# Designs tried in a protein design run: peptides against a protein of PDB entry 3H8D. Part 141

Target 1, 122 residues: chain A of PDB entry 3H8D
Amino acid sequence: DMKRQQRFFRIPFIRPADQYKDPQNKKKGWWYAHFDGPWIARQMELHPDKPPILLVAGKDDMEMCELNLEETGLTRKRGAEILPRQFEEIWERCGGIQYLQSAIESRQARPTYATAMLQNLL

## One batch from the design tools (peptide; made by RFdiffusion4, then SolubleMPNN)

Design b2_p22_2_s2 (from b2_p22_2, 7 letters changed)
Fold by OpenDDE base, seed 2:
Structure b2_p22_2_s2 (fold): chain B 122 residues (1-122), chain C 122 residues (1-122), chain A 22 residues (1-22)
Amino acid sequence: as target 1 above (122 residues)
Amino acid sequence: as target 1 above (122 residues)
Amino acid sequence: MGTERFLEILKNSFEEPREEPP
């Protein structure tokens, strides 16, 4: 029984309000995604001027990317794919473990590789 | 039966002759490694002024890293670990497929994940 | 929708320079 491939992606972005500004005044944000096979399991956004946004499958489906992995084009974007640890390090710093744990306990989280890993960790 | 983890690393290096020069005159080379579990399977070096160096386990042991993965400290060096494709893309460009194939055919290559993958490709 | 949000991020995205081998 072949396990689904876990793939992680990161893309930088500039806020629309900063797009016309000089490079020195453009504050970068970061968008992160964890795909469990073709479907997103976790999403994370780092904004320069507001708290991190953490999203988990099941609980936050309406706010998360609805495209499957191939539809996103992320696999074809140079530099977009990142190592698992590059995602997890930021996820942990942003309180992702507690966030996903709460989603599991409230029965809001859809079972994914991420939920399974967390349940093994605790 | 758990397969060994395949991990890839890249670090830049400056030629000894350029170490004392101004940053603008320091030409960077690149050192690449593929570890099949704790032991190196492939090594590759890109030089600014000479042809790429390709090395495979068994054939080139005397020229390759002798340390196991943990001994290298590469896992603890920020930015050193790279995606498999980041290694393979350069490996292919440098003629690594043909190099490893020749090593297998001459019975010089030690069996590794790399040799197994190549045999599946051809 | 989440997809709209993703597309907006993607639209405002850029590629950071990656250190390339010589």
Scores: peptide ipSAE 0.435, ipTM 0.650, DockQ to the pose 0.822
Fold by OpenDDE base, seed 1:
Structure b2_p22_2_s2 (fold): chain B 122 residues (1-122), chain C 122 residues (1-122), chain A 22 residues (1-22)
Amino acid sequence: as target 1 above (122 residues)
Amino acid sequence: as target 1 above (122 residues)
Amino acid sequence: MGTERFLEILKNSFEEPREEPP
C-alpha cells in the first residue's frame, strides 16, 4: 500500500474573467495535487486574491478531483509534474500540516500516504 | 538494493573562457547526474559547441563526480533536482541507452539502478 | 463537483516554457 507511487503536479491558471485582459492584468493562480497512486490525496490552490484552498481526501472529496490520475491527463501535460518538495513547501506555508492533522483528529481524513507521513512526524 | 533512492540533478554551467564575457556571449552548458543512492550512476554534459558527454559508473569513474550525493551539496541547491524523465529524455536523445548498453556488454559498467533498468528494457 | 472544478482549472491553464539545454 505504501508502495503506491507518490506523484505531485502543479498547473498555473488564469481566472476566466482575466482571460482576455492585457497580459499585465492577468493574475495567475496555481493548482496543486498530490496523488497517492491513482487517487488524489491532497489538493491545494493558490489564488492571487483570496486565501489558499487546502483539501484532503476523505474530508473534502466533493471539492477534489474525482478523476484518477490517468484520467486527469496531468502525466501528459508538459511541466505539470513537480518534485515532492515543491508541493510540500507550499503545503507547509499554507498551513497544510495543521489542516491535515485536524482532519485526522476529527476522523474526516481518509488514510493516505499523506496521513501516514504526518502520523510518523507526530 | 533497488530500494535505493534514485535522484536526478541538473545544473547549468558557463565555460571558463566565457565567465567574464558579456551575458550575450556566455554560452551555457548543462551538467546532469543520476545518483543511485549516495553514488553517481550516470553523468551527462551538454555543451553549446561540442558533442554531449555521456558517462557511466564503472566505465568512466575517473571522469565522474567522486563525491557522494551529500558531499555534492546538490540536494541543497535550489532547482538542481529534477524529475527522472527530465534526465532520461536527454539521456535518450544523446544516445545514452546505447552507450550504457555498450558499457555493459564490454563489462565496464558497474551494476547500478541504470544498468538494471536497461537490462529489463532489453 | 471536484472534477468540474479541476476541468475548469485545466481549461484556464497554460504551459510555461521551460529552459532546455542547448
Scores: peptide ipSAE 0.437, ipTM 0.649, DockQ to the pose 0.812
Fold by OpenDDE base, seed 3:
Structure b2_p22_2_s2 (fold): chain B 122 residues (1-122), chain C 122 residues (1-122), chain A 22 residues (1-22)
Amino acid sequence: as target 1 above (122 residues)
Amino acid sequence: as target 1 above (122 residues)
Amino acid sequence: MGTERFLEILKNSFEEPREEPP
């Protein structure tokens, strides 16, 4: 049901190897999640030292967070929740549209709000 | 129509008298706006030196922003847009529910998404 | 595997400063 609440989250992180370095030597990564109701629909990771990781429900279930939204504690973490466009802008820049489209065409993506929105656009 | 996009914004402001003072002596205020589609539904102002100002469409039109959302440029100002809860939390703390309810009962409030949500709660 | 990855990210996460109303 597309009436489910769509919520987006972002968490910055520092690599373990950089944790004890001076601030100028700490390289930041970013973890993103799109929740369609209680369940994750898309996940995205930006790393300072490797290509972005894009993940979609159905196709990448084993690599995505398996916790429901409440279990993640993200709604209780200050500054974690972001606006939809803050997620989508990065998703698009990283090739997320093509990635999800390919997953749909190969019948690997499970239906989510994200798949529905993409199909409405095409 | 309740299908209109609900968007919320927050902008800090410094009092004119503090503009040229050192950072530690600048007292910040906050301006908030709730837009129901293109038109403002609620406005709120937090001041360092006086009580909060609460304004609702219909009742307080003369004191509220007269520009439509696009005219304000708020959507193009980085960091201005906020999540619904970031607005509602402050609105509730400042007595906004009672203020809007009173405006509805006195037939001064024009119908908006905000009035509809309140009536659904009561 | 996915949850372990999330937990590792969370462990190494930090909060950015934000402006709050007075």
Scores: peptide ipSAE 0.433, ipTM 0.647, DockQ to the pose 0.766
Fold by OpenDDE base, seed 4:
Structure b2_p22_2_s2 (fold): chain B 122 residues (1-122), chain C 122 residues (1-122), chain A 22 residues (1-22)
Amino acid sequence: as target 1 above (122 residues)
Amino acid sequence: as target 1 above (122 residues)
Amino acid sequence: MGTERFLEILKNSFEEPREEPP
């Protein structure tokens, strides 16, 4: 449903192993999420020492956040919400378009706003 | 029309008098805009040495940006677009609710998304 | 499993200072 609110979030994190290191030695990661209404449609993680993780609903359900948006508390976390483009820019750089497209073609992706938008573009 | 895209922008500016001063002596102001579809609905300016300026469509047309959103180039300016709440928080702090309400009551404000939202709240 | 991962991320998350106008 195109009427569903599309909201995007990002939270930085420090690896547990770096928690007690000096600030300069704490490598930051980033967790991203796209919520299509109450449910996550896409998830993405940037890590300092490994490739990005890309996840799409339907295909990667077990690896994605299973909480609805309200349950996550992200709407109440200061600075967590980001602009759509702030998500999409990173998504694109990480090969997200190809990843989602492949998931659609293999019939692994469940329908979301993201799948609809991509299908409209292609 | 509630279907119109609501987009918010913020850009810094330096006073003309400070243009040639050393960086530490250049006082930054901030220009904010709320676009209801292609047209500006609200504008706000924060200055380092004077009270905030609040402007609403209909009442303050001559003092507001006359360009439509595309003409401004704001959508192409990196970092210019901000979240709705980033605008609203400052708007509220500056007395924007009261300002817009008064403009509505005096029949000076033209109908926008902003007027509709405020009227729904009150 | 995904939720556990999220909670771990959240636990190790921090808030960056918000840029506010002068």
Scores: peptide ipSAE 0.436, ipTM 0.649, DockQ to the pose 0.760

Design b2_p22_2_s3 (from b2_p22_2, 6 letters changed)
Fold by OpenDDE base, seed 5:
Parts: sequence; C-alpha cells; structure tokens
Structure b2_p22_2_s3 (fold): chain B 122 residues (1-122), chain C 122 residues (1-122), chain A 22 residues (1-22)
Amino acid sequence: as target 1 above (122 residues)
Amino acid sequence: as target 1 above (122 residues)
Amino acid sequence: KGTERFRERLANSFEEPREEPP
C-alpha cells in the first residue's frame, strides 16, 4: 500500500469587496489545504477581519473543496505548495488540534493522515 | 529503520566583495543544500557571475558543508527550508543528474538518498 | 459549496513575491 503522499498548499486571496480598492485597502486572506493523497483532509482560512475558519474531512465536507488534488490545479500553481510545518504552525495557532480532536471524539471526522497522527500523539 | 528524512534548504548570499557596495551592486547568489537525515547529500551554488557549482557527498566532501543539519541552524532559519521540487528543478537545470551519475560511475559518490533515487531511475 | 469557495479564492489569488534564483 503506497502510503498516500501528504501535500500542503496555500494561496492568498483578496476579498471580492476589496478587489477594486486601492492597494492599501486590499486586506489579504489566506486559504490553506492539506491533501492526504488525492483528497483534502484539512482546510483552513485566515481572514483579515474575522476568526480563522478550520475545516476537517468528514465533519465539514460541504464547506471544503470537493475537488481532488489534480483538479484543483494547486500542483501547477507556482508558490502554492508549502512545507508541512508551514501549514501545521498556523493550524496549531488557530486551535486546529482541538478542533480535529473534537471531530474525532464526536465521530464526525473521516479517517485521514491527520486523524491518524493526532491519535498517535494522544 | 526509520527512513532518513529528506530536507532541502536555500539561502541567499552576497559575495564578500559586494558586501559594502550599494544595493544595486550587490549581486545575489544562492546556496542550496539537500540533507539526507543529519548529513548533507548534495550542495549547489548559483552565482551571478560564474557557472553553478554542484557538489555531491563522497566526491566533494571537502567543499561541502561539514555541519550536521542541526548544527547548521537551517531548520531554525525562517524561509530557508524549501520543497524538494524547488531544489530538484534547479539541480536538473544545472546538470546535477549527470554530475551525480558520473560520481556514482566513478565510485566517488557516497551512497545517499540521492544516489539511490538516481539508481532507481536508470 | 466548498468548491465554489475554492474557485473564488483561486480566482482572487495572486502570487506572493518570492525569492527566485538569479
């Protein structure tokens, strides 16, 4: 069983409302994704003016990207792929460990690399 | 046998002769490293005014970083760590495959992850 | 849906300046 490759991506975005504003008024957000093989395991969004959004597979499928990794085009977007630590550092800061843990405990989380890693730590 | 982690790093450098020049005259080079576990496997240097330097463990030990990964401080330097592809793309462009292949054929290369990967491709 | 949100983010995304080899 070829262990599924873990890949992480980040893209900056400007809110639609700020698209035509002066650069100084374009507040930047960040969209993060963790792919466990072809499918997203975790998603995270940093917003300039609201709390971070944390999403985990199984629990938040409707709110997460439904495209497989190849369909997203992220692998072809220069600078989009990031190191695991670049994702995990922000994930941890945003309370992602607790969020995923709660999803596991409530049996809402789909088993992924992320759930397995967390279970190995506890 | 916990497979040794492959980690890649890149840092810019300014030539000593340009250190005290005006910013426009500070030609930037790039120093690249591939660590196979704690030890360097490949090193690469991009210079603004001379051909790239390619170095492989075993063959070029005297010219390569002698510090183990932890001793380098690279793991603690923000932005230094890069994705494998960010190293490999430049390595390939600089003729690194041929360089490493020649080192293997001449039995000058120390076995590393890099040598193993190349041998799997041929 | 999540995919629509992703597409929106992607469409509104821009490349961050990165250090490229000379």
Scores: peptide ipSAE 0.348, ipTM 0.671, DockQ to the pose 0.808; fails the geometry check
Fold by OpenDDE base, seed 1:
Structure b2_p22_2_s3 (fold): chain B 122 residues (1-122), chain C 122 residues (1-122), chain A 22 residues (1-22)
Amino acid sequence: as target 1 above (122 residues)
Amino acid sequence: as target 1 above (122 residues)
Amino acid sequence: KGTERFRERLANSFEEPREEPP
């Protein structure tokens, strides 16, 4: 349903292992989320020292945030919300298109706005 | 028509008088725009040394951007597009609600998404 | 769980300074 609001969020994080290190030694990661209405459709994590983590609804539910958008508090976190392109640009760079495509083809992806958009491109 | 895409932009500017000053002496202003579909609905300018300028379609057409959104190139300028709240927060702080309300009451405002939203709040 | 990881990320999240108009 195209009526659902698509909202995107990003939060920086410091790895638990770096929490007590000197600020200069704290490597920054990025947590990204795409919410299709109240529910997460895609999640992505960028790490400075390992490959990006790409997650899509249906396939990766166990590893994704299970909270609805309101429960996350992201809408109330200053600077967390980002533009769609700010998510998509990174998603694409990380191979997200292929990842989601494969999830669709394997019938692991739950239908979301993201799956619909991809299928429309194909 | 709620079907029109609402897009918001912000770009910094340096005053003409400061163009050739040392970088430290260049006072930065901010130009904000709300586009209701292809046409500007609201414009706002923040200056470090004078009151904010608030402009609304219909009332202030002569002082507002005359280009449609595509003509402005704003959609292609990295970092120019902002979230609605990033516009609205400043708009509200600058008295934009009252300004637009007055423009509506005086029948100077052209109907836009902005006027509709305000009227729904009233 | 993904939620626990999220909470961890959120707890360890910091705000970047935003450029604000003067």
Scores: peptide ipSAE 0.337, ipTM 0.659, DockQ to the pose 0.800
Fold by OpenDDE base, seed 2:
Structure b2_p22_2_s3 (fold): chain B 122 residues (1-122), chain C 122 residues (1-122), chain A 22 residues (1-22)
Amino acid sequence: as target 1 above (122 residues)
Amino acid sequence: as target 1 above (122 residues)
Amino acid sequence: KGTERFRERLANSFEEPREEPP
């Protein structure tokens, strides 16, 4: 169960409202995903003008990517895959530990590598 | 033995002859390292004006980094750590598989994660 | 759905310049 490959991805995006603006007026957002094997365990979005969005499997399934890792095409996008620490640093900074902990305590989070690692940390 | 953490690093370097030139005249090289736990297993250098240098532990110890991973400071250098595939793609392109294979066959390479992975590939 | 949002992000995504060896 905890022997599945953990892979992390990040893609920049431009808001739809900025899509046709000059480059200098395009504010960049960041979409992050943690895949525990083929399925997403955590997702977060950094926006230039609003609070970060944190999502965890089980609790936030309706708001998270439903595609398996292969279906996303992220493994084929150059520069999309990132190191675990590149994800975790931002996750921690955005309050992800507390968010996931709360989801576990409320029985909303499904068990993932992320939930297991959090239990080891606490 | 094969449960040690595998970590990969890349840093750019400027040739000594270009060190004091204007930025536009500084040709960038790349230094790559694969650490099998605390010790280097593979090293390679890409140069703008000469063939790549490939080095493997056991055979090329005298030309490879002598510092353990912590001593290198690479783990503390932002952007230095890279994904395994970022190393392997260049390694393969530079003939690293054949180089390491030859080192194994000649009994010059010490056993590392790299030698074990190669044996699994062949 | 989350997938639609992902597709939107992906469609509006771009590759950041990365310094790579030749």
Scores: peptide ipSAE 0.332, ipTM 0.659, DockQ to the pose 0.813; fails the geometry check
Fold by OpenDDE base, seed 4:
Structure b2_p22_2_s3 (fold): chain B 122 residues (1-122), chain C 122 residues (1-122), chain A 22 residues (1-22)
Amino acid sequence: as target 1 above (122 residues)
Amino acid sequence: as target 1 above (122 residues)
Amino acid sequence: KGTERFRERLANSFEEPREEPP
């Protein structure tokens, strides 16, 4: 249903290998999520030293967060919620449009707000 | 229509009297806006030296932004768009709920997403 | 699973949000 609230979140992370290093040597990664209502529709990870990871519901369920939005606690984490454009800008830069499109064409993507929006654009 | 996009913005402003002063003497205010689709529904101003200003569509049209969202250029101004909660938190602190409620009761408020949401809560 | 990775990321999240302007 298009009435579901679309919410976006981002959290920084430090690689396990850098946890005990000096702050200047801790390279920061970013974890992104798009929730279509209670469930995640898209996930993305930016890493300092490897290619970005793109994930879409249906295709990548095993690699994505399985918790519903309330279970994640993200709504209660100050600074975690971001604007739609803050997610989409990075998603686009990382080739997310093509990735999602391919998942739809291969019938791997679960229908979400994201799939619906893409289908409206194409 | 509840399908209209709700968007929120915040920009700083300097008082005219402080424009020619040294940076340390320029007191910053904040201008907030809630757009219900293309038109402003609520406006709010925080000042360093006076009470906050609250404005609602219908009642305060003459004091509110008359431009539609596209005309304002706010969507193109980096950092201007904010999360709904960033607006609502300040709105609530400033007595915005009571202000809007009073405007509805006096039949001064134009119907907006904001009026609809308040009516659902009361 | 993805949830385990999420929990790890969340636990290691360190960014302090900016305070809302007065």
Scores: peptide ipSAE 0.340, ipTM 0.657, DockQ to the pose 0.723

Design b2_p22_2_s4 (from b2_p22_2, 6 letters changed)
Fold by OpenDDE base, seed 4:
Structure b2_p22_2_s4 (fold): chain B 122 residues (1-122), chain C 122 residues (1-122), chain A 22 residues (1-22)
Amino acid sequence: as target 1 above (122 residues)
Amino acid sequence: as target 1 above (122 residues)
Amino acid sequence: SGTERFREILENSFEEPREEPP
């Protein structure tokens, strides 16, 4: 739905165990979210020591952020918002297209902008 | 028109006179563009040694980029694309609202997404 | 929960330096 604003966010994080280490030993993770209007449609996490985590609305609701966009405070966090392509490039690289497609086919995915766009592409 | 994609770009530049100077003496300028679909709607330039330059389609066509977005190669230039707010914040700070408003009132501005948004706001 | 996970991420987050215009 073109009426809902699509917004993307990224937050770097350091693991709690690395907080007191020297900078060179602080391994970064990355948290990503796609919001379709007020609600999250996709989420992913890049970790320094394990495979990427991919999450889609409907299927992975319990593991995704349950807050609406306003409640997250992400719109007020400096540098958190990113371009659509900055999200999609990582999403694609991590196998997100296949993951979402599988969720649609299994009837696990909640309809979102993301599901609609993918269905238009395929 | 919601059907046309609004995309924003920013590129730093070094003055030709500073090209051979040491890095500490190379003062950066910044070139900004707002594309309403394939065509530029607004352009601005920040200079280290003179006032900002503001340009709007219709009024300043001769001074603005004449290339369509694809021709510019900006979509393929890493780091060039920016968020709408990153453009608008600078635009507002430089008096862009007043500049575009004046261009509309004088019938110099070409209708764009920018003119439409401003007219909705006022 | 996903929300608790999100909060943990935020608590351990930091701002990346970015180039700012003059």
Scores: peptide ipSAE 0.451, ipTM 0.715, DockQ to the pose 0.842
Fold by OpenDDE base, seed 3:
Structure b2_p22_2_s4 (fold): chain B 122 residues (1-122), chain C 122 residues (1-122), chain A 22 residues (1-22)
Amino acid sequence: as target 1 above (122 residues)
Amino acid sequence: as target 1 above (122 residues)
Amino acid sequence: SGTERFREILENSFEEPREEPP
C-alpha cells in the first residue's frame, strides 16, 4: 500500500582487490537500495570498471538483497540513508525508468511503490 | 493540507569575524529550515557561542526566512537538503517540541504540518 | 546470492567524514 514508508540508502565500497592499495589506487563503487516498507523495491550498483547494475523486485529477486530493511542494518549505519532524489537522479541517469518499464511490460516486475509511480508518470 | 511536501534543509555558516581566519579557527554555525509546501514552518540556528535559536511560523515570522522555497534556492544547493530525522533530532535536542507547544497554546503558531504532527503526538 | 553480495559490499564499505552540528 502507498501508506508504506519509502526509504533510500547508499553505501560506498572499495573492491576487495583494492583494499590494500594506496588511496589514489582505490576505485570506489556505490551500492543503492530503495525500500518500499520493509522490502526492497529497487537496487542499483555503480562500479568503476563495468556498466551499472539495475535490479527491480520480482524480476531480479535472486540478485537483490533478500533481507528486510531491519535485517540489513542500514537504518543504523551512519550516513547510509539518502533522500529520494539522490536515488532517483542516479536511477534515471542509468536508464532505470526504461528498465523498470520493460519489467512491467513483460510482467516480471512485482508491484511496488516504484511501479505505481512509474505507471502514474506514463 | 497534509498533501504538501515536507522538505528540510541545513546550511553551515562561518561567522563573519572568522571568515579570514585559518580553518582551525573558524567556528561553524548551522542554519536549518523546515518547509511545509512552499512556505517555511520552522527555522533553527545552532551557534558555537550562544544558545540555539528556535523559530516557528506565525509567532516568529519577522525573524524567519520570508522567501518561499523556490526563491531561497535551497533546492538547487548541493548538499543542503536533509532527511526529516536530521532536522527533528536537532529540533528535539534544542527543546523545539516545548517551544512549538507553547506557541500553539498561546495561539501564536500558524497551523502547519509541524503543529499538526505535534498535536497528534500529544 | 543477493544477500551475500550485500554482505560483501558492506564489509568493504567505509564512512566518509561528514560535517555534523555539535
Scores: peptide ipSAE 0.453, ipTM 0.714, DockQ to the pose 0.760
Fold by OpenDDE base, seed 5:
Structure b2_p22_2_s4 (fold): chain B 122 residues (1-122), chain C 122 residues (1-122), chain A 22 residues (1-22)
Amino acid sequence: as target 1 above (122 residues)
Amino acid sequence: as target 1 above (122 residues)
Amino acid sequence: SGTERFREILENSFEEPREEPP
């Protein structure tokens, strides 16, 4: 449904191994999520020491957050919600367009706002 | 047109009198804008030493930013764009709902997304 | 699981300082 609200979130995190290190030695990661209505459509993780992780609904369900938007508590976490472009900029840099496109072409992607938007671009 | 994009921005500013003071003595103000498509619909200013300023299109045109969205450069200023709720929360705290309502009732407000939304609430 | 990963992220998450309106 095109009427579903699109909301984006970002959470910084520190690796458990760095938790008790000095601030200068705490390398930050970033967790991103795109929710299409109540359900996650895309997830993205930036790690300080490994390649970005890209996940899309349908294809990567088992690796994505299974909680609905309300269950995540993200809407109540101060500073967690971000603008669409703040998500998309990183998504694009990480090759998310190609990743989602491939998932669509292989028929692994569940239809979401993200798949619809990409299909409208092509 | 309901299809116009609604975008919100926030810029901190320091009073000219505080410009050359030590950081601890620089009291920040906040400038807010709501753009309904290319044109500003609402403007809001939080000052450290005077009451908030609320401005709505039609009524306060001469006191509001006259630049269209692209001309402002706000879309290119990192961190300037904010979520709708980040604007609305402050707007509500400052009595913006009542201010806009009064402007509508007096027929001073130019129809915007903001006026339409308020009319839908009442 | 994805949810376990999410919980781990949250447990190790923090709020970045940001400028807040008065």
Scores: peptide ipSAE 0.454, ipTM 0.716, DockQ to the pose 0.783
Fold by OpenDDE base, seed 2:
Structure b2_p22_2_s4 (fold): chain B 122 residues (1-122), chain C 122 residues (1-122), chain A 22 residues (1-22)
Amino acid sequence: as target 1 above (122 residues)
Amino acid sequence: as target 1 above (122 residues)
Amino acid sequence: SGTERFREILENSFEEPREEPP
């Protein structure tokens, strides 16, 4: 069996309300995605003025990107792709391990590379 | 068999002659490394004023880093680790495919992940 | 929808300057 490729992406964004403000007043957010093959496994958003958003496949499908990897265009956006650790470090700091664990225990998480890795960790 | 992890690193350097010059006169070079597990498989150097240097394990051992991955401290240097494609793009532009192929054909290259991938490409 | 949210993020995204080799 060929193992699916795990790819991670990050894009910075400015809130619509700040788009026309002076640079010093433009607060940056960060959007993160983990793709397990063509499909998203985890999504994460860092906002300057609200708690981080953590999303996992199966549980949060309605709030996650529904496009496959190629459809997103992320592979063609310069600087968007990041190392696994660059995702995981933020994921861990935001309580992602506990979040995904809870989703597995509640039987809400779709099996992904992320769920498998977590089960190996615990 | 557990597949060895492939990790890539890049660090900028300033030529010794430019070290004490004004920032505008400091020309940056770039040092690249591909580690196949704990051991280096490929090394590459971009210089501002001379041709790129390409090095492959087995053939160029005397000119390559002799430290294992952990000994280099590269894993602990922020921003040093890069994506595979960030290495491969430069490697290809510098004629790395032909260089490694020649090393394989001359029986100078040590078998690595890089040699295996090249054999799959050709 | 999640896709609409992604599009909004992407539309408001930008590329940060990155040091690139020559």
Scores: peptide ipSAE 0.454, ipTM 0.714, DockQ to the pose 0.808

